# Peptides against a protein of PDB entry 4KTY, part 144

Target 1, 266 residues: chain A of PDB entry 4KTY
Amino acid sequence: YVLNDIGVIFYGEVNDIKTRSWSYGQFEDGILDTCLYVMDRAQMDLSGRGNPIKVSRVGSAMVNAKDDEGVLVGSWDNIYAYGVPPSAWTGSVDILLEYRSSENPVRYGQCWVFAGVFNTFLRCLGIPARIVTNYFSAHDNDANLQMDIFLEEDGNVNSKLTKDSVWNYHCWNEAWMTRPDLPVGFGGWQAVDSTPQENSDGMYRCGPASVQAIKHGHVCFQFDAPFVFAEVNSDLIYITAKKDGTHVVENVDATHIGKLIVTKQI

## One batch from the design tools (peptide; made by RFdiffusion4, then SolubleMPNN)

Design b2_p21_7_s3 (from b2_p21_7, 10 letters changed)
Fold by OpenDDE base, seed 1:
Structure b2_p21_7_s3 (fold): chain B 266 residues (1-266), chain A 21 residues (1-21)
Amino acid sequence: as target 1 above (266 residues)
Amino acid sequence: SLSQEQIDKIKKQLLESTPQE
């Protein structure tokens, strides 16, 4: 989880799983220096740099460019005229070295690019890390642990009211650490995500969230456990919004989200 | 209640795909 510098990222569809190679390059020249530079740009206290909880949380914020001029600018509009298309990247090294050289955010990334760069960052700093791919990954934007699907009376989706969405797949990271700030048993793998999705206490970041806590339905523990839980376990709630303002639940599906979660032990 | 056909249609409408893989 630390020594391997080449990995595989799962993507595609749940019925057509695909893999791509990714070069993490945590041992390449200039990469460690760049990771330290990232923490410097975050103005991270020296005392916190030895704490994997703080480091992973800062990393989740700084690998994306939002808020703090971090490493990568995300784009999903298929217009990449002012940078490199996300699919053109083959590893973390070129991205990190460009960031260090230009001192400006690098364009462009999507989830697997964010996860790849973040994995390099974690491994470079001695934190065991892996990439996780979740198929049918929910994006809950109102923190109610549900995918609220609002329907017109004719049965069509009301796109104005329906704010939540589902990715065919989403990639994030798991980092291995002890969690002395949590109850006993909730150490080990922690979900962290650098893809900018939701604001967490003032910044676009996510985690570390205890995987064990989430598996046992404990979403009250820091950080961002409700959001991560929703990504993998949201119920689909089909709601008809009537003209009189009343809501009627038409259907509930507890099996669609998080249909498959894949990670390779690298 | 919704028919399976309606549910399948809705699921497709909600699904976001990355433009480039």
Scores: peptide ipSAE 0.351, ipTM 0.851, DockQ to the pose 0.599; fails the geometry check
Fold by OpenDDE base, seed 2:
Structure b2_p21_7_s3 (fold): chain B 266 residues (1-266), chain A 21 residues (1-21)
Amino acid sequence: as target 1 above (266 residues)
Amino acid sequence: SLSQEQIDKIKKQLLESTPQE
């Protein structure tokens, strides 16, 4: 999980799983220096740089450009002027070296690019890490642990009221570490996500969230466990918004989100 | 209640796809 410099990222659809190669290049010249530079840009205290909890949380913030002029600018509009289309990247090295050289955010990334670069960052700093792909990944933007789907009376989605969305797939990272800040048993794999999805205590970051805690419904544990839980376990709540302003729950589906979670076992 | 067809339609409307070239 630390030594492998080439990996595989799963994407596509749950019924048509695809894979792409990704070169992490954590041992390439300049990459470690760039990772240290990223922490410098984050103004991370030297004392915290040996703590994987702090490092992974800072990394989740800094791999995206939001808030702090971090590494990657996300774009999902299929118009990638002034940069490289997300699909054109084949690894982390060019992205990180460009960031170090230009000292400006690199354009552009989507989830697998964020995950790829973040994986390099973690591995480069000696944190075992892997990329995880979640099919039918929920994006809960109000932290209520459910997907509220508001419908018009004709059965179509009310896009004004429906703020939550579902990705066909989403990639994030799991980092291996002890969690002395949590109860015994919640160390090991921690979910961390550098794709800018939601604000977490002032900036776009996510994790580390204990995978074990999430699996057992302990969403009160830091960091961002409710959001990660929602990504994999949200119920779909179908709500009809009536003309009189009343809301009626039409259906509840507890099986759609997190249909498949895949990671390469190394 | 919603029919399966309605549900399938709604799910498609909710689904955001990550483009791949």
Scores: peptide ipSAE 0.358, ipTM 0.852, DockQ to the pose 0.507
Fold by OpenDDE base, seed 5:
Structure b2_p21_7_s3 (fold): chain B 266 residues (1-266), chain A 21 residues (1-21)
Amino acid sequence: as target 1 above (266 residues)
Amino acid sequence: SLSQEQIDKIKKQLLESTPQE
């Protein structure tokens, strides 16, 4: 998880799983320097750079351009006139070297590009890391650990009231580290995500969230455990919003979100 | 309650896909 510089990223649909190669290139010339530069841009204290908890959290913020002029600008509108289409990238090296050279955010990325670059960042700094793909990945916007689907009386989705959404797939990272800030047993793999989705204590970042904690329902542990839990385990709550302002729960589905989570084996 | 057809329609409406996969 540190020495492999070429990987495979899973994407597509749960019933039509696809793979794409990705060159991490953590050993290529200039990449370590760029990772250090990223931490410099984040104004990260030198003492914190040896702490994988701090490094992974800073990385989750800095790999995206939001808030801090980080590495990648996300775009999902199929309009990429001022940069490179996300699908054109084949690895992290060109992106990171462009960022280092231009000192400006690189255009454009989507989830697998963010995950690819973030994986390089983590591995380059000696943090074991892997990319995970979650099919039917929930995006909970109100931090209530469920997908609230508001329906009109005719059965159509009320887009104004429904803030939550589901990605056909989403990619993020898991980083291996000890968690002395958590109870014993919650070290190991930690979920971290650099795709800008939600604001976490003032920045678009996510994690590290203990995978073991999430598996056991301990969403109170730092960082962003409720959000990551929701991505993989949200119940769909179908709610009819009546004209009189009352809400009626029509259906609950606990099986739709997180149907498959895939990662490359060692 | 919602029919399966209605549920399937709603799920499709909620699903976001990346433009370039």
Scores: peptide ipSAE 0.353, ipTM 0.850, DockQ to the pose 0.596
Fold by OpenDDE base, seed 4:
Structure b2_p21_7_s3 (fold): chain B 266 residues (1-266), chain A 21 residues (1-21)
Amino acid sequence: as target 1 above (266 residues)
Amino acid sequence: SLSQEQIDKIKKQLLESTPQE
């Protein structure tokens, strides 16, 4: 998880799983320097740079350009005229070196690109890390740990009543570390996500969230456990919004979100 | 309650996908 500089990222759909190669290149010239530069741009104290909790959280924020002119600008609108289409990237090296050279955010990334670059960042700094792909990944943006699906009386979706969404797949990272800030047993793999999805205490960042804690339903632990929990375990709540303003729950599906979570074991 | 067909239709409408895929 530290030594491998080439990886595989799973993507696509649950019924059509696809794989892409990704070159992490954590040992390539200039990459460590760039990772240090990233932490410098984040104004990270030297004392914190040895703490994987702080490093992963800073990395989560800085790999995306939001808030802090971090590494990657996300784009999902299929308009990539001012940069490189996300699918054109094959590894982290070019992205990181461009960032270091230009000192400006690199365009463009999507989840696997963010995850790839973040994986390089973590591994470069000696933090064991892997990419995780979650199929049917929920994006809870109202922090209610569920996916609200509002329907009109005619059965059509009312997309205006919620911003909650479900990705066909989403990629994030798991970083291995101890969590002395958490109860015993919640160390190990920590979910961290650099794809800008939700604000976490003032910045677009996510994690580290204890995978063990989340698996056991402990969402009260820092950082961003509720959000990560929702990504993998949100219930789909089908709600009919009646004309009189009342809401009726028509169906609940607790099995759809996080139907398949895949990570490379090597 | 919703039929499975209705649910499937709704899921398709709500599912986010990368534009490149």
Scores: peptide ipSAE 0.244, ipTM 0.790, DockQ to the pose 0.555

Design b2_p21_7_s4 (from b2_p21_7, 8 letters changed)
Fold by OpenDDE base, seed 1:
Structure b2_p21_7_s4 (fold): chain B 266 residues (1-266), chain A 21 residues (1-21)
Amino acid sequence: as target 1 above (266 residues)
Amino acid sequence: SLTKEQIDKIKQELLDSTPQE
């Protein structure tokens, strides 16, 4: 989880799983220096740099450019004229070295690019890390642990009221660490995500969230456990919004989200 | 209640995908 510098990232569809190679390059010249530079740009206290909880949380914020001029600018509009298309990247090294050289955010990334760069960052700093791919990954934007699907009376989706969405797949990271700040048993793998999705206490970041806690339905522990839980276990709630303002639940599906979660033990 | 066909259509409408796949 630390020594391997080449990996595989799962993507595609749940019924057509695909893989792509990714070079992490955590041992390449200038990469460690760049990771330290990232923490410097975050103005991270020296005392916190030895704490994987703090490091992973800072990393989740700094790998994306939002808030703090971090490493990568995300784009999903298929217009990449002012940078490199996300699919053109083959590894973390070129991205990190460009960031260090230019001292400006690098364009562009999507989830697997964010996850790849973040994996390099974690491994470079001695934190065991892996990339996780979740198929049918929910994006809950109102923190209610549900995918609220609002329907017109004719059965069509009301796009104005329906704010939540589902990715065919989403990639994030798991980092291995002890969690002395949590109850016993909730150490081990922690979900962290650098793809900018939701604001977490003032910044676009996510985690570390205890995988064990989430598996046992505990979403009250720091950090961002409700959001991560929703990504993998949201119920689809089909709601008809009537003209009189009343809401009627038409259907509930507890099996659609998080249909498959894949990780390669690298 | 919703028919299976209606549900399938809704699920498809909710699904985001990367433009570069």
Scores: peptide ipSAE 0.367, ipTM 0.852, DockQ to the pose 0.512
Fold by OpenDDE base, seed 2:
Structure b2_p21_7_s4 (fold): chain B 266 residues (1-266), chain A 21 residues (1-21)
Amino acid sequence: as target 1 above (266 residues)
Amino acid sequence: SLTKEQIDKIKQELLDSTPQE
């Protein structure tokens, strides 16, 4: 999980799983220096740089450009002027070296690019890490642990009221570490996500969230466990918004989100 | 209640697709 410099990222659809190669290049010249530079840009205290909890949380913030002029600018509009289309990247090295050289955010990334670069960052700093792909990944934007789907009386989605969405797939990272800040048993794999999705206590970051805690419904554990839990376990709540302003729950589906979670076992 | 067809349509509308070349 640390030594492998080439990996595989799963994407596509749950019924048509695809894979792409990704070169992490954590041992390439300049990459470690760039990772240290990233932490410098984050103004991370030297004392915290040996703590994988702090490092992974800072990394989740800094791999995206939001808030702090971090590494990657996300774009999902299929218009990638002034940069490289997300699909054109084949690894982390060019991205990180460009960031170090230009000292400006690199354009552009989507989830697998963020995950790829973040994986390099973690591995480069000696944190075992892997990329995880979640099919039918929920994006809960109000932290209520469910996907609220508001419908018009005719059954069509009310796009104004429906703020939550579902990715056909989403990639994030799991980092291996002890969690002395959590109860015993919640160390090991921690979910961390550098794709800018939601604000977490002032900036776009996510994790580390204990995978074990999430699996057992302990969403009160830091960091961002409710969001990660929602990504993989949200119920779909179909709500009809009546003309009189009342809301009626029509259906609940507890099986749609998180249909498949895939990671390469190394 | 919603029909299966309605649900399938809604689910499709909710999906954000990540483009891949």
Scores: peptide ipSAE 0.364, ipTM 0.852, DockQ to the pose 0.482
Fold by OpenDDE base, seed 5:
Order: structure tokens, then sequence, then C-alpha cells
Structure b2_p21_7_s4 (fold): chain B 266 residues (1-266), chain A 21 residues (1-21)
């Protein structure tokens, strides 16, 4: 998870799984320097750079351009006139070297591009890391661990009230580290995500969230465990919003979100 | 309650997808 500089990223649909190659290139010339530069841009203290908890959290913020002029600008509207389409990237090296050279955010990325670049960043700094793909990945916007689907009385979705959404797939990273800030047993793989989705204590970042903690329902542990839990285990709650302001739960589906989570084996 | 057809339609409406070239 550190020495492999070429990987495979899973994408597509749960019933039509696809793979794409990705060159991490953590050993290529200039990449380590760029990773150090990223931490410099984040104004990260030297003492913190040896702490994988701090490094992974800073990385999750800095790999996206939001808030801090980080590495990648996300775009999902199929308009990429001022940069490179996300699908055109084949690895992390060109992106990171462009960022280092231009000192400006690189356009454009989507989840697998963010995950690819973030994976390079982590591995380059000696943190074991892998990319995971979650099919039917929930995006909970109100941090209630549910996918609240508000319906009109006619059964159509009320788009104004329904803020939550589901990605057909989403990619993020898991980083291996000890968690002395958590109870014993919650070290190991930690979920971290550099795709800008939600604000976490003032920045678009996510994690590290203990995978073991999430598996056992311990969403109170730092960082962003509720959000990551929701991505993989949210219940769909179908709610009819009545004209009189009352809400009626019509259906609950606990099986739709997180149908498959895939990662490349060693 | 909602029919299966209604549920399927709602699920599709909630699904964000981006084609990858």
Amino acid sequence: as target 1 above (266 residues)
Amino acid sequence: SLTKEQIDKIKQELLDSTPQE
C-alpha cells in the first residue's frame, strides 16, 4: 500500500463494475517536493508533519481547491473549457507537478481523480493508503445519518426539501495509522476523503474516521464519522410532506445505500 | 404507501451519475 505506484480504481454501476488504471507515481521526480509544498501551502507546522492523523486531515483539505487554493478544482457539469476533463487524467504525477509549477489549483477533478491524487500524497509521505469505491454512496447534508426523501402528496420528489442525494459510485481513501486519540482498537484503516462534499469544522475535508469505529456504530469519534457512516449505511426515509406542514413516513429502506464497497487487494 | 414503481422512480431521481469517457 506504499510501494505500489500503479493502481486500479473501481467505478461504474454496481451491476456493471468497471476498472481504470491510475499511476500514483509517488517515487517520481518532484512528487515528494510537491507533497511538502502542499503542506507548506497549508501552513502546517513541522512538528505535525510526522503525525499521520494531522497529515491525512490536512491532505483531505488541500487536495481540493476549496478554502485554501489546494490542488484540484472539482467539476461535475461536463463543462471543462478551462482545463483538462477529469476522464483525461491517467495518474497523479502530471496534476501534482502542474500544481507545483503553476502554484494554482489544477482543473479539473472528480471523485476518482481526487482519490488518486490523495493516494499519491499519502503514500509519498509514507502513509499506507488505498482507494475504496462505494456504490450507491449517500451524501447526507444535514448530518442526521439518514437519507431524507421528501415527497409531495402526489408522490413526486420535493426537490426544495430534499437536500440529500446518492452517487452511483463514490471514491475515497483509507489510510493506515494508529489512533492514540481514540480508544484501543480503533486504529488501522481510517477513511479520509478529499472530494469536497461537506464542510467539516470550517473546511471542506473529511476524516480520518476509524473504519472499525464506523463498523461498530461508534459515530461519536473524530473525525467526521457520522458523515462517513451515512455514506455507507444511511437508511432511505421516504417522507410525505403534507400541505398542513405535517410529515408522514411512508417507507424505510435500509438496503439501498452502500450495496458494495470495493478496494484493490495487495 | 408507495408502489415499487414509485420507489424505483424516486431512487432514479435521487441518483447522481457522471458518464466517464
Scores: peptide ipSAE 0.369, ipTM 0.852, DockQ to the pose 0.477; fails the geometry check
Fold by OpenDDE base, seed 4:
Structure b2_p21_7_s4 (fold): chain B 266 residues (1-266), chain A 21 residues (1-21)
Amino acid sequence: as target 1 above (266 residues)
Amino acid sequence: SLTKEQIDKIKQELLDSTPQE
């Protein structure tokens, strides 16, 4: 997870799983320097740079451009006129080197691009990391650990009543580290996500969240465990918004979100 | 309650609204 500089990222749909190659290039010239530069831009103190918890959290924030002029600008509108379409990237090296050279956020990325660059960042700094793909990945916007689907009385979706959404797939990272800040047993793989999705204590960042904690339903532990939990285990709540203002739960699906989670094992 | 067909339609609509490449 540290030495491999070429990886495979799963994407597509649960019924049509696709694979793309990604060159992490953590050993390429200038990449480590760029990772250090990223931490410099984050104004990360030297003492924290040896702490994988702090590093991964900073990386989560800095790989996206939001808040801090980090590495990548996300775009999902299929308009990439001022940069490179997300699908055109084949690895982290060009992105990171462009960032270092221009000192401006690089356009554009989507989840796998963020995850790819973040994976490079983590590996460069000696943190074992892998990319995880979650199919039917929920985006819980209101921190209620469920995916709310509002329907009009006629059965049509009312998308204005919630900002919750479901990605066909979403990629994030797992980083291996000890968690002395958590109870025993919650070290190991930690979910971290640099794709800008939700604000976490003032910045668009996510994690590290203990995978073990999440698997056991412990969402009270730092960082962002509720959000990560929701990504993989949100219940779909179908709610009819009646004209009288009342809400009626029509259906609950606890099996759809996180239907398939894939990561490269080698 | 919703029919399976309705649910499937809703799910598809949700996915189509936020696609990643």
Scores: peptide ipSAE 0.318, ipTM 0.851, DockQ to the pose 0.808

Design b2_p21_8_s1 (from b2_p21_8, 9 letters changed)
Fold by OpenDDE base, seed 4:
Structure b2_p21_8_s1 (fold): chain B 266 residues (1-266), chain A 21 residues (1-21)
Amino acid sequence: as target 1 above (266 residues)
Amino acid sequence: MEQYAYIPKIDGKSYVPVKPK
């Protein structure tokens, strides 16, 4: 999880699982320097740089460009004229070196790119890390641990009322660390996500959230456990918004989100 | 290999793409 410099990222659909190779290159020239530079840009104190909790949280924030001029600019609108299409990247090295050289955010990334770069960042700093792909991954916008899907009376989705969304797939990272800030047993793999999705205490970042905590429903544990929990375990709530302003729950689907979570065993 | 966000229809089989925030 630290020494492997090439990995496989799962993507696609649950019925059509796809894989792509990703070169992490954590040992390539300039990469460690870039990772240190990232932490410098984050104004991370030296004492915190030895703490994987702080490092992973900072990395989660800094791998995306939001808030802090971090590494990658996300784009999902199929307009990549001012940079590199997310699908064109094959590894982390070029991205990180460009960031270090230009000192400006690199365009563009999506979840697997964020996860790839973040994986390099973590591994480069000695934190065991892996990429995880979640199919039918929920994006909870209002932190209510459910996906509210509003329907018109005719059954069509009301896109104006529906703020929550579901990714066909989403990639994030798991980092291995002890969690002395949590009760015993909640160390180990921690979910961290650098794809800018939701604000977490003032920044677009996510984690570290204890995987064990999530599995046991301990969403009160820092950091961002509710969001991560929602990504993998949200119920879909279909609500009809009637003309009179009333809302009627038409259906609840507790099986749709998080149908498959995949990671490469290395 | 683009990633898109979806809102599933009531039948749970059909999705409409939505722009991520």
Scores: peptide ipSAE 0.018, ipTM 0.553, DockQ to the pose 0.834
Fold by OpenDDE base, seed 5:
Formats: structure tokens, C-alpha cells, sequence
Structure b2_p21_8_s1 (fold): chain B 266 residues (1-266), chain A 21 residues (1-21)
């Protein structure tokens, strides 16, 4: 999880799983320097750079361009003007070296690009890391651990009221570390995500969230455990918002989200 | 293929495409 410089990322649909090769290149010339530069841009204290908890959290913020002019600009509009389409990237090296050279965010990425670059960042700094793909990945925007789907009285989706959404697939990272800030047993794999999805205490970042904690329902543990839990385990709550302001739950679907989570095994 | 965001409809078959946040 540290020494491999080429990987495979899963994407597509549950019934049509696809793979793409990704070159992490954590040992390539200039990549370590670029990772240090990223932490410099984040104004990260030197004392914290040896702490994988702090490093992974800073990385989750800095791999995306939001807030801090980090590495990658996300785009999901299929236009990609003034940059490289997300699907054209084949690895992390060109992206990171461009960022170091230009000192400006690189365009463009989607989840697997963010995850690929973040994986390089983590591995380059000696943190074991892997990419995971979640099919039917929920995006809970109000941290209530459920997908709230508001309906008009005619049964159609009310797009104005419905703020939550689902990704057909979403990629993020898991980083291996001890968690002395958590109770015993919640070290190991930690979910971290650099794709800009939600604001976490002032910045678009996510994690580290203990996979073991989430698996056992401990969503109160830092960082961002409720959001990660919701990505893989949200129920769909269909709510009719009546004109009189009342809400009626029409249906609950506990099977839609998180149907398959895949990661490459070494 | 690119990832896309959507809201599943109550019928369980169709969806409403949405722009990611």
C-alpha cells in the first residue's frame, strides 16, 4: 500500500464494473518535493507533518482547489474548457508536477482523479493508502445520516427542496494509521476524501474517519464520521412536502445506497 | 466514464439528474 506505484481504480456501474489503470508515481522525481510544497501552501506546522492524522486531513483539503488554491479543480459539466478532461489523466505525476510548476490549481478532476492524486500524496509521505469505490454513493448535505428526497404532491421530485443526491459511483481513500485520539481499537484504515463535497469545520475536506468506528456505528468520532457513514449506509426517505407546510413520509428505501464497495487488494 | 449525480425517483427505476455541489 506504500510501495506500489501503479494501481487500478474501479468505476462504472454495479452490473458493469470497469477498471482503469492509474500511475501513482510516488517515487518519481519532483513528487516528494511537490508534496512538501503542498503542505507549505497549506501553511502546515513542521511539527504536524509527521502526524498522519494531521497530514491526511490537510491532504484532503489541499488536493482540491477549494478554499486554499489546492491541487485540483473539480468539474462535472462535461465541458472542461481551459483544461484537461478528467478522463484524459492516466496518473498523478503530471498533475502534481504541473501544480508545482504553475503554482495554480490544475483543471480538471473528478472523484477518481482526486483519489489518485491523494493516494500519491499519502504514499509519498509514507502513509499506507488505497482507493475505494462505492457504488450508489450518497451525498448527505445536512448531516442527518439519511437521504431526504422531497416530492411534490404529484409524486415528482421537488428539486428545489431536495439537497441530497447520489453518485452513481464515488472514489475516496483509506489511509492506515493509529488513532491515539480515539478509543483503543479504532486505528487502522481511516476514510479520507479530497473530492470537494461538504464543508468540514470551515474547509472542503473529509476525514480521517475510522472505518472500524463507522462499521460499528460510532459516528460521533472525529473526523466527519457521519458524512462517511451516510455515503455507504443512508436510507432514502421520500417525503411529500404539502402546500400547507406539512411533511409526510411516503416511502423508505434501505437498499439503494452503498450496494458495493470495492478496493484493490495487494 | 465520468461520475454523475442524481436523485432517485420513488418508482425505483428512474432518476432526476442533478449538478454536483
Amino acid sequence: as target 1 above (266 residues)
Amino acid sequence: MEQYAYIPKIDGKSYVPVKPK
Scores: peptide ipSAE 0.662, ipTM 0.958, DockQ to the pose 0.858
Fold by OpenDDE base, seed 3:
Structure b2_p21_8_s1 (fold): chain B 266 residues (1-266), chain A 21 residues (1-21)
Amino acid sequence: as target 1 above (266 residues)
Amino acid sequence: MEQYAYIPKIDGKSYVPVKPK
């Protein structure tokens, strides 16, 4: 999980799983220096750089450009005229070296690009890391652990009321570490996500969230456990917004989200 | 490849593409 510099990222649909090769390049010239530079830009104390909890949380913030002029600018509108289309990247090296050289955010990324760069960052710093793909991944905007889908009386989606969304797939990272800040048994793999999705205590970041805690429904444990839990386990609530302003729950689907979670087997 | 966000239909079989937030 640290020594392998080439990986596979899963994407596509649950019924049509696809794979993409990704070069992490954690041993390439200038990459470790760039990772240290990223932590410098974050103004991270030297004492914290040896703590994988702090490092992974800072990394989740700094791999995206929001808040802190971090590494990657996300774009999902199919307009990539001012940079490189997300699908054109083949690895982390060019992105990180461009960031180090220009000292400006690199355009553009989507989830697998964020996850790829973040994986390089973690591995460079000696943190075992892997990329995971969640099919039908929920994006909970209001932290209520459910996906509220509002429908008009004709059955069409009310886009004004519907704030939550579902990714066909979403990639994030798992980092291996002990969690002395949590009860015994909740160390090991920790979910961390650098794709800018939601604000976490003032920054677009996510994790580390204990995978074991999430699996056992312990959403009270830091960091961002409710959001990660919702990504893989939220119920879909279909609500009809009537013309008189009333809301009626039409259906509840507890099986749609998190249909498949996959990672490369080592 | 590209990433897309969806709002699933009530039948769970069809989706409406939405712009990620």
Scores: peptide ipSAE 0.019, ipTM 0.590, DockQ to the pose 0.803
Fold by OpenDDE base, seed 2:
Structure b2_p21_8_s1 (fold): chain B 266 residues (1-266), chain A 21 residues (1-21)
Amino acid sequence: as target 1 above (266 residues)
Amino acid sequence: MEQYAYIPKIDGKSYVPVKPK
């Protein structure tokens, strides 16, 4: 069990790392009940609620509002009408209690808010969890383990063709559990991410992906290992889209993504 | 502290801001 109910979340830039406090409040009144309610809304079988693999995967889906009317609505347009700006939240308690009382998704979150609430969810249910921040975090949208950056012939980015992107920073969670569904040695910390980034087998969810597997390039291991691997270790492939429709690889950058991964040690 | 997504330019230092999915 992780007993700390206040944490630190890293953000900012690699050359200007910043931190903010986050109150998880897993022991506050109504929070455990809300976490159970979240699983109820997910229609999770009672038999699966004791399995951290299933719980973390369900939590990954339910902390975001997509697909299932989950907890948080994401917003990244710097306009937060009809809700609370992501930066205004200081902890998970108000968010979870609002969700429970209103039974509607709470607005708004970005990665650290998703990670904060997800951390509370995991800890409430007895799953050791921590937040991880990755600077220059890739968002691979087609699971090809690379960042395809399309360029015009003049060298400018073709934003229409380029669907992959990089977060200045991205926060997700690591949850501690055994993985009997994986080969020996790939238990321990598992990457899980509730920020809605990509669809995983029908839902916006991510993980659990074995951190050890990711570190050793075992992207075939469930769940969503290719996506997590790409977040931390994608090569940038610069492709010139010629007027004749042909594509030419102009450059490859293997140093841009995943320059720093930071987490508070448990 | 807002998170933002971007598309790196070929020089690796400049980028084009984009909306995340």
Scores: peptide ipSAE 0.498, ipTM 0.866, DockQ to the pose 0.859

